# Ledger of designs, part 55: peptides against a protein of PDB entry 4Z5W

Target 1, 305 residues: chain A of PDB entry 4Z5W
Amino acid sequence: IPDVFLELNKLWYFSAQSNLFNGEMPRSLSNSRSISLLSLRNNTLSGQIYLNCSAMTNLTSLDLASNSFSGSIPSNLPNCLRLKTINFAKIKFIAQIPESFKNFQSLTSLSFSNSSIQNISSALEILQHCQNLKTLVLTLNFQKEELPSVPSLQFKNLKVLIIASCQLRGTVPQWLSNSPSLQLLDLSWNQLSGTIPPWLGSLNSLFYLDLSNNTFIGEIPHSLTSLQSLVSKENAVEEPSPDFPFFKKKNTNAGGLQYNQPSSFPPMIDLSYNSLNGSIWPEFGDLRQLHVLNLKNNNLSGNIP

## One batch from the design tools (peptide; made by RFdiffusion4, then SolubleMPNN)

Design b2_p13_3_s3 (from b2_p13_3, 5 letters changed)
Fold by OpenDDE base, seed 4:
Structure b2_p13_3_s3 (fold): chain B 305 residues (1-305), chain A 13 residues (1-13)
Amino acid sequence: as target 1 above (305 residues)
Amino acid sequence: SKSTGNYMFMSPP
């Protein structure tokens, strides 16, 4: 990418995703006063990520995903006072979340999907201080770590939480009950155990629940038949629209279907590939908005209602 | 195309 962005003093949106750009991010771009949305996703850009947040005062969205960037996560990003959305998916940091992210009050949407992030406990302890955080994607990180269950963790405004395919141990964490605005929860493809907690049914905005491919035991909580977002349409809470797409994949190596926003996902309960027992509750018939109920590959018994 | 996004996983077939 040429170092000509100083001349582009009116450039508000720069989208150069899915090209063959290599080398470092040009210095003039890292100092752009005009750019609000920057997407360099799916290139071969390298070097350390550096943004001059004192210059980049209009930066609201940053998508650097699927590049060959290296080094540390830029600890100065919280100084980008308008920066709301960050997509760092597939950047191999091999790092922890910076402590400075405690101060990241502008942050609304963060993805580190498949970014070799380590220490989920520290990550969640830091990110809980981001009072405006609505979308958090941490898929394919924290390999074989334990999902912290510390009740003091609080994501008050969290609407989308995706921590899939981490081989995480532990249980469904009680601190998620402190996120009453949660709309989408994906904890699939982990090693989570115990029972599915009944309080999940109290998440009145939860329209998408994926707990598939875990080691959950016991009965399906009857409270899931009372998920208000799946009973009626009236609870249409404003959906978080992060400036980055989601990808649903059947396999880590397969091509994914692209979804531009959480609303593009069908209302779903996926509890498949667990060790759940008992019956299918007939009251699942009350979930008139439910598009997908996947209970396959469990130990369920009785009649199908 | 290597989809470069935030992955959610489907249940295996």
Scores: peptide ipSAE 0.185, ipTM 0.777, DockQ to the pose 0.803
Fold by OpenDDE base, seed 5:
Structure b2_p13_3_s3 (fold): chain B 305 residues (1-305), chain A 13 residues (1-13)
Amino acid sequence: as target 1 above (305 residues)
Amino acid sequence: SKSTGNYMFMSPP
């Protein structure tokens, strides 16, 4: 990428996704006063990520995902006072989240999917201070760690939480009850155990629940048949989606389906591949907005209602 | 290569 961004004093949006760019990010780009949205996703860019936040006063969205960047997570990003969205998916940091992210008040959406992030306890303790954080994606990190259950953790404005495929141990964490605006929860492909807690049915905005491929036991909580977002259409809050896409894989070998917004996901309850027992509640028939109910590969019995 | 982006949930096999 040429070092010409000083001359582009009116450049608001720069997208160079899915090209063959290599080398480092140009210094003039890291000092751009005009750029609001920057996307360099899916290239072969290298070196350390550096942004001059004192110069980049208009930066609102940063997508550097699927590049060959190295080094630490940039600890100065909280100084980018308008930066809302960060996509660092598939950048192999081999790092913890910086302590400076406690001060990241502008942050609304963060992805570290498949970025070799370590220490989930520290990550959640830091990120709970991000008061405007709505979307958090931490899939394919924290391998075989324990999911913290500390009730003091508070994500008051959290709407999308995805921590899939981490082989995490523990239970469904009680601190999620402090997130009443939660719309999408994915904890699939972990080693989570215990019962599915009844308080999940009190999350009135929850339209997408994936707890598949865990070690959950006991009955399906009857409270899931009263999820208000799945009973009535009235609670479909059109909220600003993150500036980065989501990807759903149906199979290991299947291409991921791209979803540009969380609202593009079908309303779903997936409890498949657990050790759940008891009956299927007839009151699942009250969930008039539900598109997918997946209960396969459990120990369920009785009649199908 | 399709950008396998931010979110990989795989249906169980």
Scores: peptide ipSAE 0.152, ipTM 0.760, DockQ to the pose 0.648; fails the geometry check
Fold by OpenDDE base, seed 1:
Structure b2_p13_3_s3 (fold): chain B 305 residues (1-305), chain A 13 residues (1-13)
Amino acid sequence: as target 1 above (305 residues)
Amino acid sequence: SKSTGNYMFMSPP
């Protein structure tokens, strides 16, 4: 990418995604005062990510996903006082979340999907301080770590939480009960154990629940039949609109289907590939907005209602 | 298209 952004003093939106750009981010781009939305996703950019946050005072959205960047996560990003959305998916950092992210009050949407992030306990302890954080994607990180159950963890404004395919151990953490605005929860493809907690049914905005491919035991909590967003459309809460797409994959090797908004996901309960027992509750028939109920590969018995 | 990595996984078939 040429170093010409100093001359482009009115440039508000720069999208150069899905090209073959290589080398480092140009210095003039890292110092642009005009740019609000920056997307360089799906290139071969390399070097360390550096942004001059004191210069980049208009930066609101940053998408650098699927590049060959190296080094540390930029600890100065919280100094970009208007920065709301960050997509760092598929950047191989091999790092922890910086402590400076405790001060990241502008942050609303964050993805580190498949970015070799380590220490989930530290990551969640840091990110809970982001009072405006609504979307958090941490898929394919924290390999074989334990999902922390620390009751003091609090994500009050969280709407989307995705921590899939981490081989995480532990249980469904009770601190998620403190996230009453949660709309989408994906904890699939882990080694989570114990029972599915009844308080999940109290999350009145939860329309998408994926707990598939875990080691959950016991009965399906009856409270899931009372998920208000799946009973009635009247409980339609304002959806999170992160400035990055989601990709739903049927398998690790398949191409992902792109979803631009969480609203594009069908209302779903997926509890498949666990060790759940007991009956299917007939009151699942009350979930008039539910599109997908997946209970396959469990130890369920009794009558199908 | 190379998926940009915000992956949600479907259950195995």
Scores: peptide ipSAE 0.217, ipTM 0.801, DockQ to the pose 0.829
Fold by OpenDDE base, seed 3:
Structure b2_p13_3_s3 (fold): chain B 305 residues (1-305), chain A 13 residues (1-13)
Amino acid sequence: as target 1 above (305 residues)
Amino acid sequence: SKSTGNYMFMSPP
């Protein structure tokens, strides 16, 4: 990418995703005063990520995902006072979340999916201080760590939590009950155990629940038949989606389905590939907005309602 | 078929 952004003093949006750009990010781009949205996703960019936050006063969205960047996570990003959305998916940092992210009050959406992030306890302890954090994606990190269940953790404004494919141990953490605005929860493809907690049915905005491919035991909580977002249409608060798309793969070798907004996900309960027992509750018939109920590969018994 | 709900923020192909 040429170092010409100094002359582009009115450039608000720069999208150069899915090209063949190589080398480092231009220094003039890292100092752009005008740029609000920067997307360089899916290139071969390298070097360290550096942004001059004192110059980049209009930066609101940053997508650097699927590049060959190296080094640490930029600890100065909280100084970008308007920066809301960060997509660092598939950047191999081999790092922890910086302590400076405790001060990241502008942050609304963060993805580190498949970024070799370590120490989930530290990551969640830091990120809970981001009071405006609504979307958090941490899939394919923290391999074989324990999902912290510390009740003091609090994500008050969290709407989307995705921590899939981490081989995480532990239980469904009680601190999620402090997230009453939660719309989408994906904890699939972990080693989570215990029972599915009944308080999940009290999350009135929860329309997408994926707990599949874990080691959950016991009965399906009857409270899941009363999920208000799946009973009635009225609670679908369309909030501004993160500027980065979501991808759902049905198979490791299949192309991912792209979802530009969390609201584009079909309303779903997936509890498949666990060790759940008991009956399928007839009251699942009350979930008139539910598109997908997946209970396969459990120890369920009785009649199908 | 294993529905791998891998929310990989993959770049579109």
Scores: peptide ipSAE 0.159, ipTM 0.689, DockQ to the pose 0.129; fails the geometry check

Design b2_p13_3_s4 (from b2_p13_3, 4 letters changed)
Fold by OpenDDE base, seed 5:
Structure b2_p13_3_s4 (fold): chain B 305 residues (1-305), chain A 13 residues (1-13)
Amino acid sequence: as target 1 above (305 residues)
Amino acid sequence: SKETGNYMFGSPP
């Protein structure tokens, strides 16, 4: 990428994703005063990620996903006072989240999916201070760690939480009850155990629940038949989410289906591939907005209602 | 690959 961005003093959006760019990010780009949205995803860019936040005063979205960047996660990103969205998926950092992210008040959406992030306890303890954080994707990290259940953790504005395929141990964490605006929860492909807690049915905005491929036992909580978002059409105010695509995979090796917004996901309860027992509640018939109910490969018995 | 890494996992096949 040429170092010409000083001359482009009116450039608001720079999109150069899915090309063959290599080398480092140009210095003039890291100092751009005009750029609001920057996407360089799916290239072969390398070196350290550096942004001059004192110069980049208009930066609101940063997508550097699927590049060959190295080094530490940039600790100065919280100084980019308007930066809302960060996609660092498939950048192999082999690092912990910086402590400076406690001060990242502008942050609304963060992805480290498949980025070799370590220490889930530290990550969640830091990120809970991001008061505007709505979307958090941490899939394919924290291998074989324990999902912290510390009740003091608070993500008050969290709408989307995805921590899939981490081989995480533990139970469904009680601190999620402190996130009443949660719309989408994916904890699939872990080693989570215990029972599915009844308080999940109190999350009135929850329309997508994936707990598949874990080691859950006991009965399906009857409270899941009372999920308000699945009973009635809530007018979900379509806040225009920034360009932050999601990819739903059936397995680690399969191609993903692209979804541009969380609202594009079908309303779903997936509890498949567990050790759940008991019957299917007839009151699942009250969930008039439910598109997918997946209960396969469990120990359920009785009649199908 | 067109997949940029914000992965969700569905039910196993």
Scores: peptide ipSAE 0.303, ipTM 0.842, DockQ to the pose 0.840
Fold by OpenDDE base, seed 1:
Structure b2_p13_3_s4 (fold): chain B 305 residues (1-305), chain A 13 residues (1-13)
Amino acid sequence: as target 1 above (305 residues)
Amino acid sequence: SKETGNYMFGSPP
């Protein structure tokens, strides 16, 4: 990418995604005062990610996903006072979340999907201080770590939480009960154990629940039949989506289906590939907005209602 | 299109 952004002093949106750009991010781009939306995803950009936050005062969205960047996560990003959305998916950092992210008050959406992030306990302890954080994607990180269940963790404004395919141990963390605005929860492809907690049914905005491919035991909580978002349409809060797409894979080898907004996901309860027992509650029939109920590969018995 | 990494894994096949 040429170093010409000093001349582009009115440039508000720069999208150069899905090209063959290589080398480092131009210095003039890292110092642009005008750019609000920056997307360089799906290139071969390299070097360390550096942004001059004191210069980049208009930066609101940053998408650098699927590049060959190296080094540490930029600890100065919280100094970008208007920065709301960060997509760092598929950047191999091999790092922990910087402590400076405790001060990241502008942050609303964050993805580190498949970015070799380590120490989930530290990551969640840091990110809970981001009071405006609504979307958090941490898929394919924290391999074989324990999902912290510390009750002091609070994500009050969290709407989308995706921590899939981490082989995480532990239970469904009780601190999620403090996230009443949660709309989408994906904890699939882990080694989570215990019972599915009844308080999940109290999350009135939850329309998408994926707990598939874990080691959950016991009965399906009856409270899931009363998920208000799935009973009636009136509770569907259309909120601004993150500025990055999601990809749903049916299998590890298949291409993902692209979803541009969380609201584009079909309303779903997926509890498949666990060790759940007992019956299917007939009151699942009350979930009139439910599109997908997946209970396959469990130890369920009785009659299908 | 190269998937840009925000993966949700559905149920195993």
Scores: peptide ipSAE 0.314, ipTM 0.853, DockQ to the pose 0.846
Fold by OpenDDE base, seed 3:
Structure b2_p13_3_s4 (fold): chain B 305 residues (1-305), chain A 13 residues (1-13)
Amino acid sequence: as target 1 above (305 residues)
Amino acid sequence: SKETGNYMFGSPP
């Protein structure tokens, strides 16, 4: 990418995703005063990520995902006072989240999916201080770590939490009950154990629940038949989506289906591939907005209602 | 086939 962005003093949106750009991000781009949205996703860019946050006063969205960047996560990003959305998926940092992210009050959406992030305890302890954080994607990190269950963790404004395919141990953490605005929860493809907690049914905005491919035991909580978002349409507050897309893969080797907004996901309860027992509650018939109920590969018994 | 609910944000399709 040529170093010509100084002359482009009115450039608000720069999208150069899914090209063949290589080398480093040009210095003039890292110092752009005009750019609000920057997407360089799916290129072969390299070097260290550096942004001059004192210059980049209009930066609101940053998508650098699927590049060959190296080094540490830029600790100065919280100084980009308008930066809301960050997509760093598929950047191999081999790092922890910087402590400076405690001060990242502008942050609303963060993805580190498949970014070789380490120490989930530190990550969650840091990110809970981001009071405006609504979307958090941490899929394919923290391999074989334990999901913290510390009740002091609080994500008050969290709407989308995805921590899939981490081989995480532990239970469904009680601190999630402090996230009353949670709409989408994906903890699939972990080694989570225990029972599915009844308080999940109190999350009135929860329309997408994926707990598939874990080691959950016990009965399906009857409270899941009372998920208000799945009973009635009235609570679907369409909030501004993060500027990065979501991908759902059916197979590790298959292409992902792209979803541009969380609201584009079909309303779903997936509890498949666990060790759940007991009956399928007839009251699942009350979930008139539910599109997908997946209970396969469990130890369920009785009649199908 | 295990349906992988693998959300890979920012991945190419």
Scores: peptide ipSAE 0.271, ipTM 0.758, DockQ to the pose 0.126; fails the geometry check
Fold by OpenDDE base, seed 4:
Structure b2_p13_3_s4 (fold): chain B 305 residues (1-305), chain A 13 residues (1-13)
Amino acid sequence: as target 1 above (305 residues)
Amino acid sequence: SKETGNYMFGSPP
């Protein structure tokens, strides 16, 4: 990428994703005063990620995903006072989330999916201070760590939480009950155990629940039959979602189906590939908005209602 | 892959 962005003083959106760009990010780009949306995803860019946040005062969205960047997570990103969306998926940091992210009040959407992030406890302790954080994707990190169940953790405005395929141990954490606006929860492909907690049914905005491929035991909580978002069409206020596409995969090696918005996901309860027992509650018939109920590969018995 | 890496997983095949 040429170092010409100083001359482009009106450039608001730079989209150069899915090309063959290599080398480092140009210095003039890292100092752009005009750029609001920067997408360089799916290139071969390398070096340290550096942004001059004092210069980049208009930066609202940063997508650097699927590049060959190295080094530390830029600790100064919280100084980018308008930066809402960060996609650092597939950047191999081999790092912890910087402590400075406690101050990241502009942050609304963050992905470190498959970025070799370590220490989930520290990550969640830091990120809970991001009061505007709505979307958090931490898939394919924290391998074999324990998902912390610290009741003091609080993600007040969290709408989307995806921590899939981490081989996480532990239980469904009680601190998620402090996220009443949660719409999408994916904790699939972990080693989570215990029972599915009844309080999940109190998350009135939860329309997509994936707990598949874990080690959950016991009965399906009857409270899941009363998930309000699945009983009635709540007009999901279409908040303008940032350019933050999701990819639903059946496995790590398969191609993903792209979904641009969480609202594009079908309303779903997936509890498949667990050790759940008991019956299928007939009251699942009350979930008139439910598109997918996946209970396969469990120890369920009785009649199918 | 052209994917960003914001992966969700579904049920195993």
Scores: peptide ipSAE 0.302, ipTM 0.844, DockQ to the pose 0.843

Design b2_p13_4_s1 (from b2_p13_4, 4 letters changed)
Fold by OpenDDE base, seed 5:
Structure b2_p13_4_s1 (fold): chain B 305 residues (1-305), chain A 13 residues (1-13)
Amino acid sequence: as target 1 above (305 residues)
Amino acid sequence: SPSNGNYISAPIE
């Protein structure tokens, strides 16, 4: 990428996704006063990520996903006072979340999916201080760590939490009950155990629940038949989606379906591939907004209602 | 399908 962004003093949006760009990010780009949205996703860019936050006063969205960047996570990003969305998916940092992210008050959406992030306890302890954080994606990190259950953890404004495919141990954490605005929860493809907690049915905005491919036991909580967002259509608060896409795999060998908005996900309960027992509650028939109920590969018995 | 669980925010698998 040429170093000409100083001359482009009116450039508001720069998208150079899915090209063959290599080398470092140009210094003039890292100092741009005009750029609000920057996307360099799916290239071969390398070196250290550096942004001059004192110069980049208009930066609101940063997408650097699927590049060959190295070194530390940029600890100065909280100084970018308008920066709301960060996509660092598939950047192999081999690092912890910086302590400076406690001060990241502008942050609304963060993805580190498949970025070799370590220490889930420290990551959650830091990110709980981000008062405006609504979307958090941490899939394919923290391999074989324990999901912290510390009741003091508080994500009050969280709407989307995805921590899939981490081989995490532990139980469904009680601190999620402090997130009453949660719309999407994915904890699939872990080693989570115990029972599914009844308080999940009190999350009135929860329309998408994936607990599949874990080691959960006991009955399906009856409270899941009273999930208000799945009973009635009226409470779907359309919030602005993050400036980065989500991907759902249909099959192990098939490309993921792209979803640009969390609201475009079909309303779903997936409890498949666990050790759940008992019957299917007839009151699942009250979930008039539910598109997908997946209970396959469990120890369920009785009649299908 | 059993493989529905991998939410990845990046286009390349």
Scores: peptide ipSAE 0.126, ipTM 0.721, DockQ to the pose 0.152; fails the geometry check
Fold by OpenDDE base, seed 2:
Structure b2_p13_4_s1 (fold): chain B 305 residues (1-305), chain A 13 residues (1-13)
Amino acid sequence: as target 1 above (305 residues)
Amino acid sequence: SPSNGNYISAPIE
């Protein structure tokens, strides 16, 4: 990418995603006063990520995902006082979340999916201080770590939590009950154990639950049949979605389906590939908004209602 | 493990 952004003093939106750009991010771009939305996703950009937050006073969205950046997570990003959305998916940092992210009050949406992030306990302890955090994607990190269950963890404004494919140990953490606005929970492809907690059914905004491919035991909580978002069509408040797409693979060999908004996911309960027992509750029939109920590969018994 | 969880990535062309 040419180092010409100093002259582009009116540049508000720069999208150069899915190109063949290599080398470092231009220094003039890292100092752009005008840019609000920057997307360089899916290139071969390299070097260290540096942003001059004192210059980049209009930066609201940053998508650097799927690049060959190296080094540390930029600890100065909280100084970008308008920065709301960060996509660092597939950047191999091999790092912990910086302590400075405790001060990241502008942050609303964060993805570190497949970024070789370490220490989930520290990450969650830091990120709970981000009071405006609504979307958190941490998939493919923290390999074989324990998902902390510390009740003091609070993500009060969290709407989307995705921590899939981490081989995480532990149980469904009680601190998620402190997230009453949670709409989407994906903890699939972990080593989570214990029972599925009944308080999940109290998350009235939860329309998408993926607990598949874990080691959960016991019965399906009957409270899941009373998920209000799946019983009645509430007017989903069109909150501004994160400026980054979500991806769901249908099959191992299928390309990922792109979803531009969490609300574009089909309403779903996926509890498949666990060790759940007991019956399928007939009251799942009350979930009139439910598109996908996946209970396959469990130890369920009785009649199908 | 198949990466069947929801994630953010570049579109896999």
Scores: peptide ipSAE 0.144, ipTM 0.734, DockQ to the pose 0.160
Fold by OpenDDE base, seed 4:
Structure b2_p13_4_s1 (fold): chain B 305 residues (1-305), chain A 13 residues (1-13)
Amino acid sequence: as target 1 above (305 residues)
Amino acid sequence: SPSNGNYISAPIE
């Protein structure tokens, strides 16, 4: 990418995603006063990520995902006072979340999916201070760590939490009950154990629940039949709209379906590939908005209602 | 396919 962004003093949106750009991010770009949305996703950009937050006063969205960036997570990003959305998916940091992210009050949407992030306890302890955080994607990190169950963790404004494919141990964390605005929860492809907690059914905005491919035991909580967002349409809270796409793989070999918004996901309960027992509750018939109920590969018995 | 990294329900590769 040429170092010409000093001349582009009116450039508001720069999208150069899905090209063959290599080398470092231009210094004029990292100092742009005009850019609000920067997307360089899916290139071969390298070097350390550096943004001059004192210059980049209009920066609201940053998508650097699927690049060959190296080094540390930029600890100065909280100084980008308007920066709301960050997509750092598929950047191999091999790092912990910087302590400075405690001060990241502008942050609304963060993805570190498949970014070799370590120490989930520290990550969640830091990110809970981001009071405006609505979307958090941490999929394919924290390999074989324990999902912290510390009740003091508070994500009050969290709408989307995705921590899939981490091989995480532990149980469904009680601190998620402090997130009453949660709309999407994906904890699939972990090693989570214990019972599915009944308080999940009290998350009145929860329309997408994926707990598949874990080691959950016991009965399906009857309270899941009372998920208000799946009973009626009226509970459609403000849609989380991160400036980064989501992907659902149908299989390992296929390209993931791209979804631009979490609301574009079909309303779903996926509890498949666990060790759940007992019956399918007839009251799942009350979930008139439910598109997908996946209970396959469990120890369920009785009649199908 | 360019997996833009934000996978939900990503099978363990």
Scores: peptide ipSAE 0.238, ipTM 0.804, DockQ to the pose 0.782
Fold by OpenDDE base, seed 3:
Structure b2_p13_4_s1 (fold): chain B 305 residues (1-305), chain A 13 residues (1-13)
Amino acid sequence: as target 1 above (305 residues)
Amino acid sequence: SPSNGNYISAPIE
């Protein structure tokens, strides 16, 4: 990418996704006063990520995902006072989240999916201080760590939590009961154990629940049959979606389907590939907005309602 | 396939 962004003093949006750009990010781009949205996703950019946050006063969205960047997570990003959305998916940092992220009050959406992030306890302890954090994607990190269940953790404004495919140990963390605005929870492909907690059915905005491919035991909580978002068409206030797409694999061999908004996911309960027992509750028939109920590969018995 | 980063794991049937 040429170092010409100093002359582009009116540049508000720069998208150069899915090209063949290599080398470092241009210094003029890292100092752009005008840019609000920067997306360089799916290139071969390299070197250290550096942004001059004192110059980049209009920066609101940063997508650097699927590049060959190296080194540390930029600890100065909280100084970008308007920066809301960060996509660092597939950047191999081999690092912990910087402590400076405790001060990241502008942050609304963060993805570190498959970024070799370490220490989930420290990550969650830091990120709970981000009062505006609504979307958190931590999939394919923290390999074989324990998901912290510390009741003091609070994500009051969290709407989307995705921590899939980490081989995490532990239970469904009770601190999630402090997230009443939670719409989407994916904890699939872990080693989570214990029972599915009844308080999940009190998350009135929860329309997408994936607990599949874990080691959960006991009965399906009857409270899941009373999830308000699945009983009635609440006016899903289209909150501003993250400026980064989500991907769902349809099949092991197919490309993932791209979803631009969490609201575009079909309403789903997936409890498949666990050790759940007992009956399927007839009251699942009250979930008139539910599109997918996946209970396969469990120890369920009785009648199918 | 290059997983575009933000994976939600469940297949849509």
Scores: peptide ipSAE 0.195, ipTM 0.787, DockQ to the pose 0.407

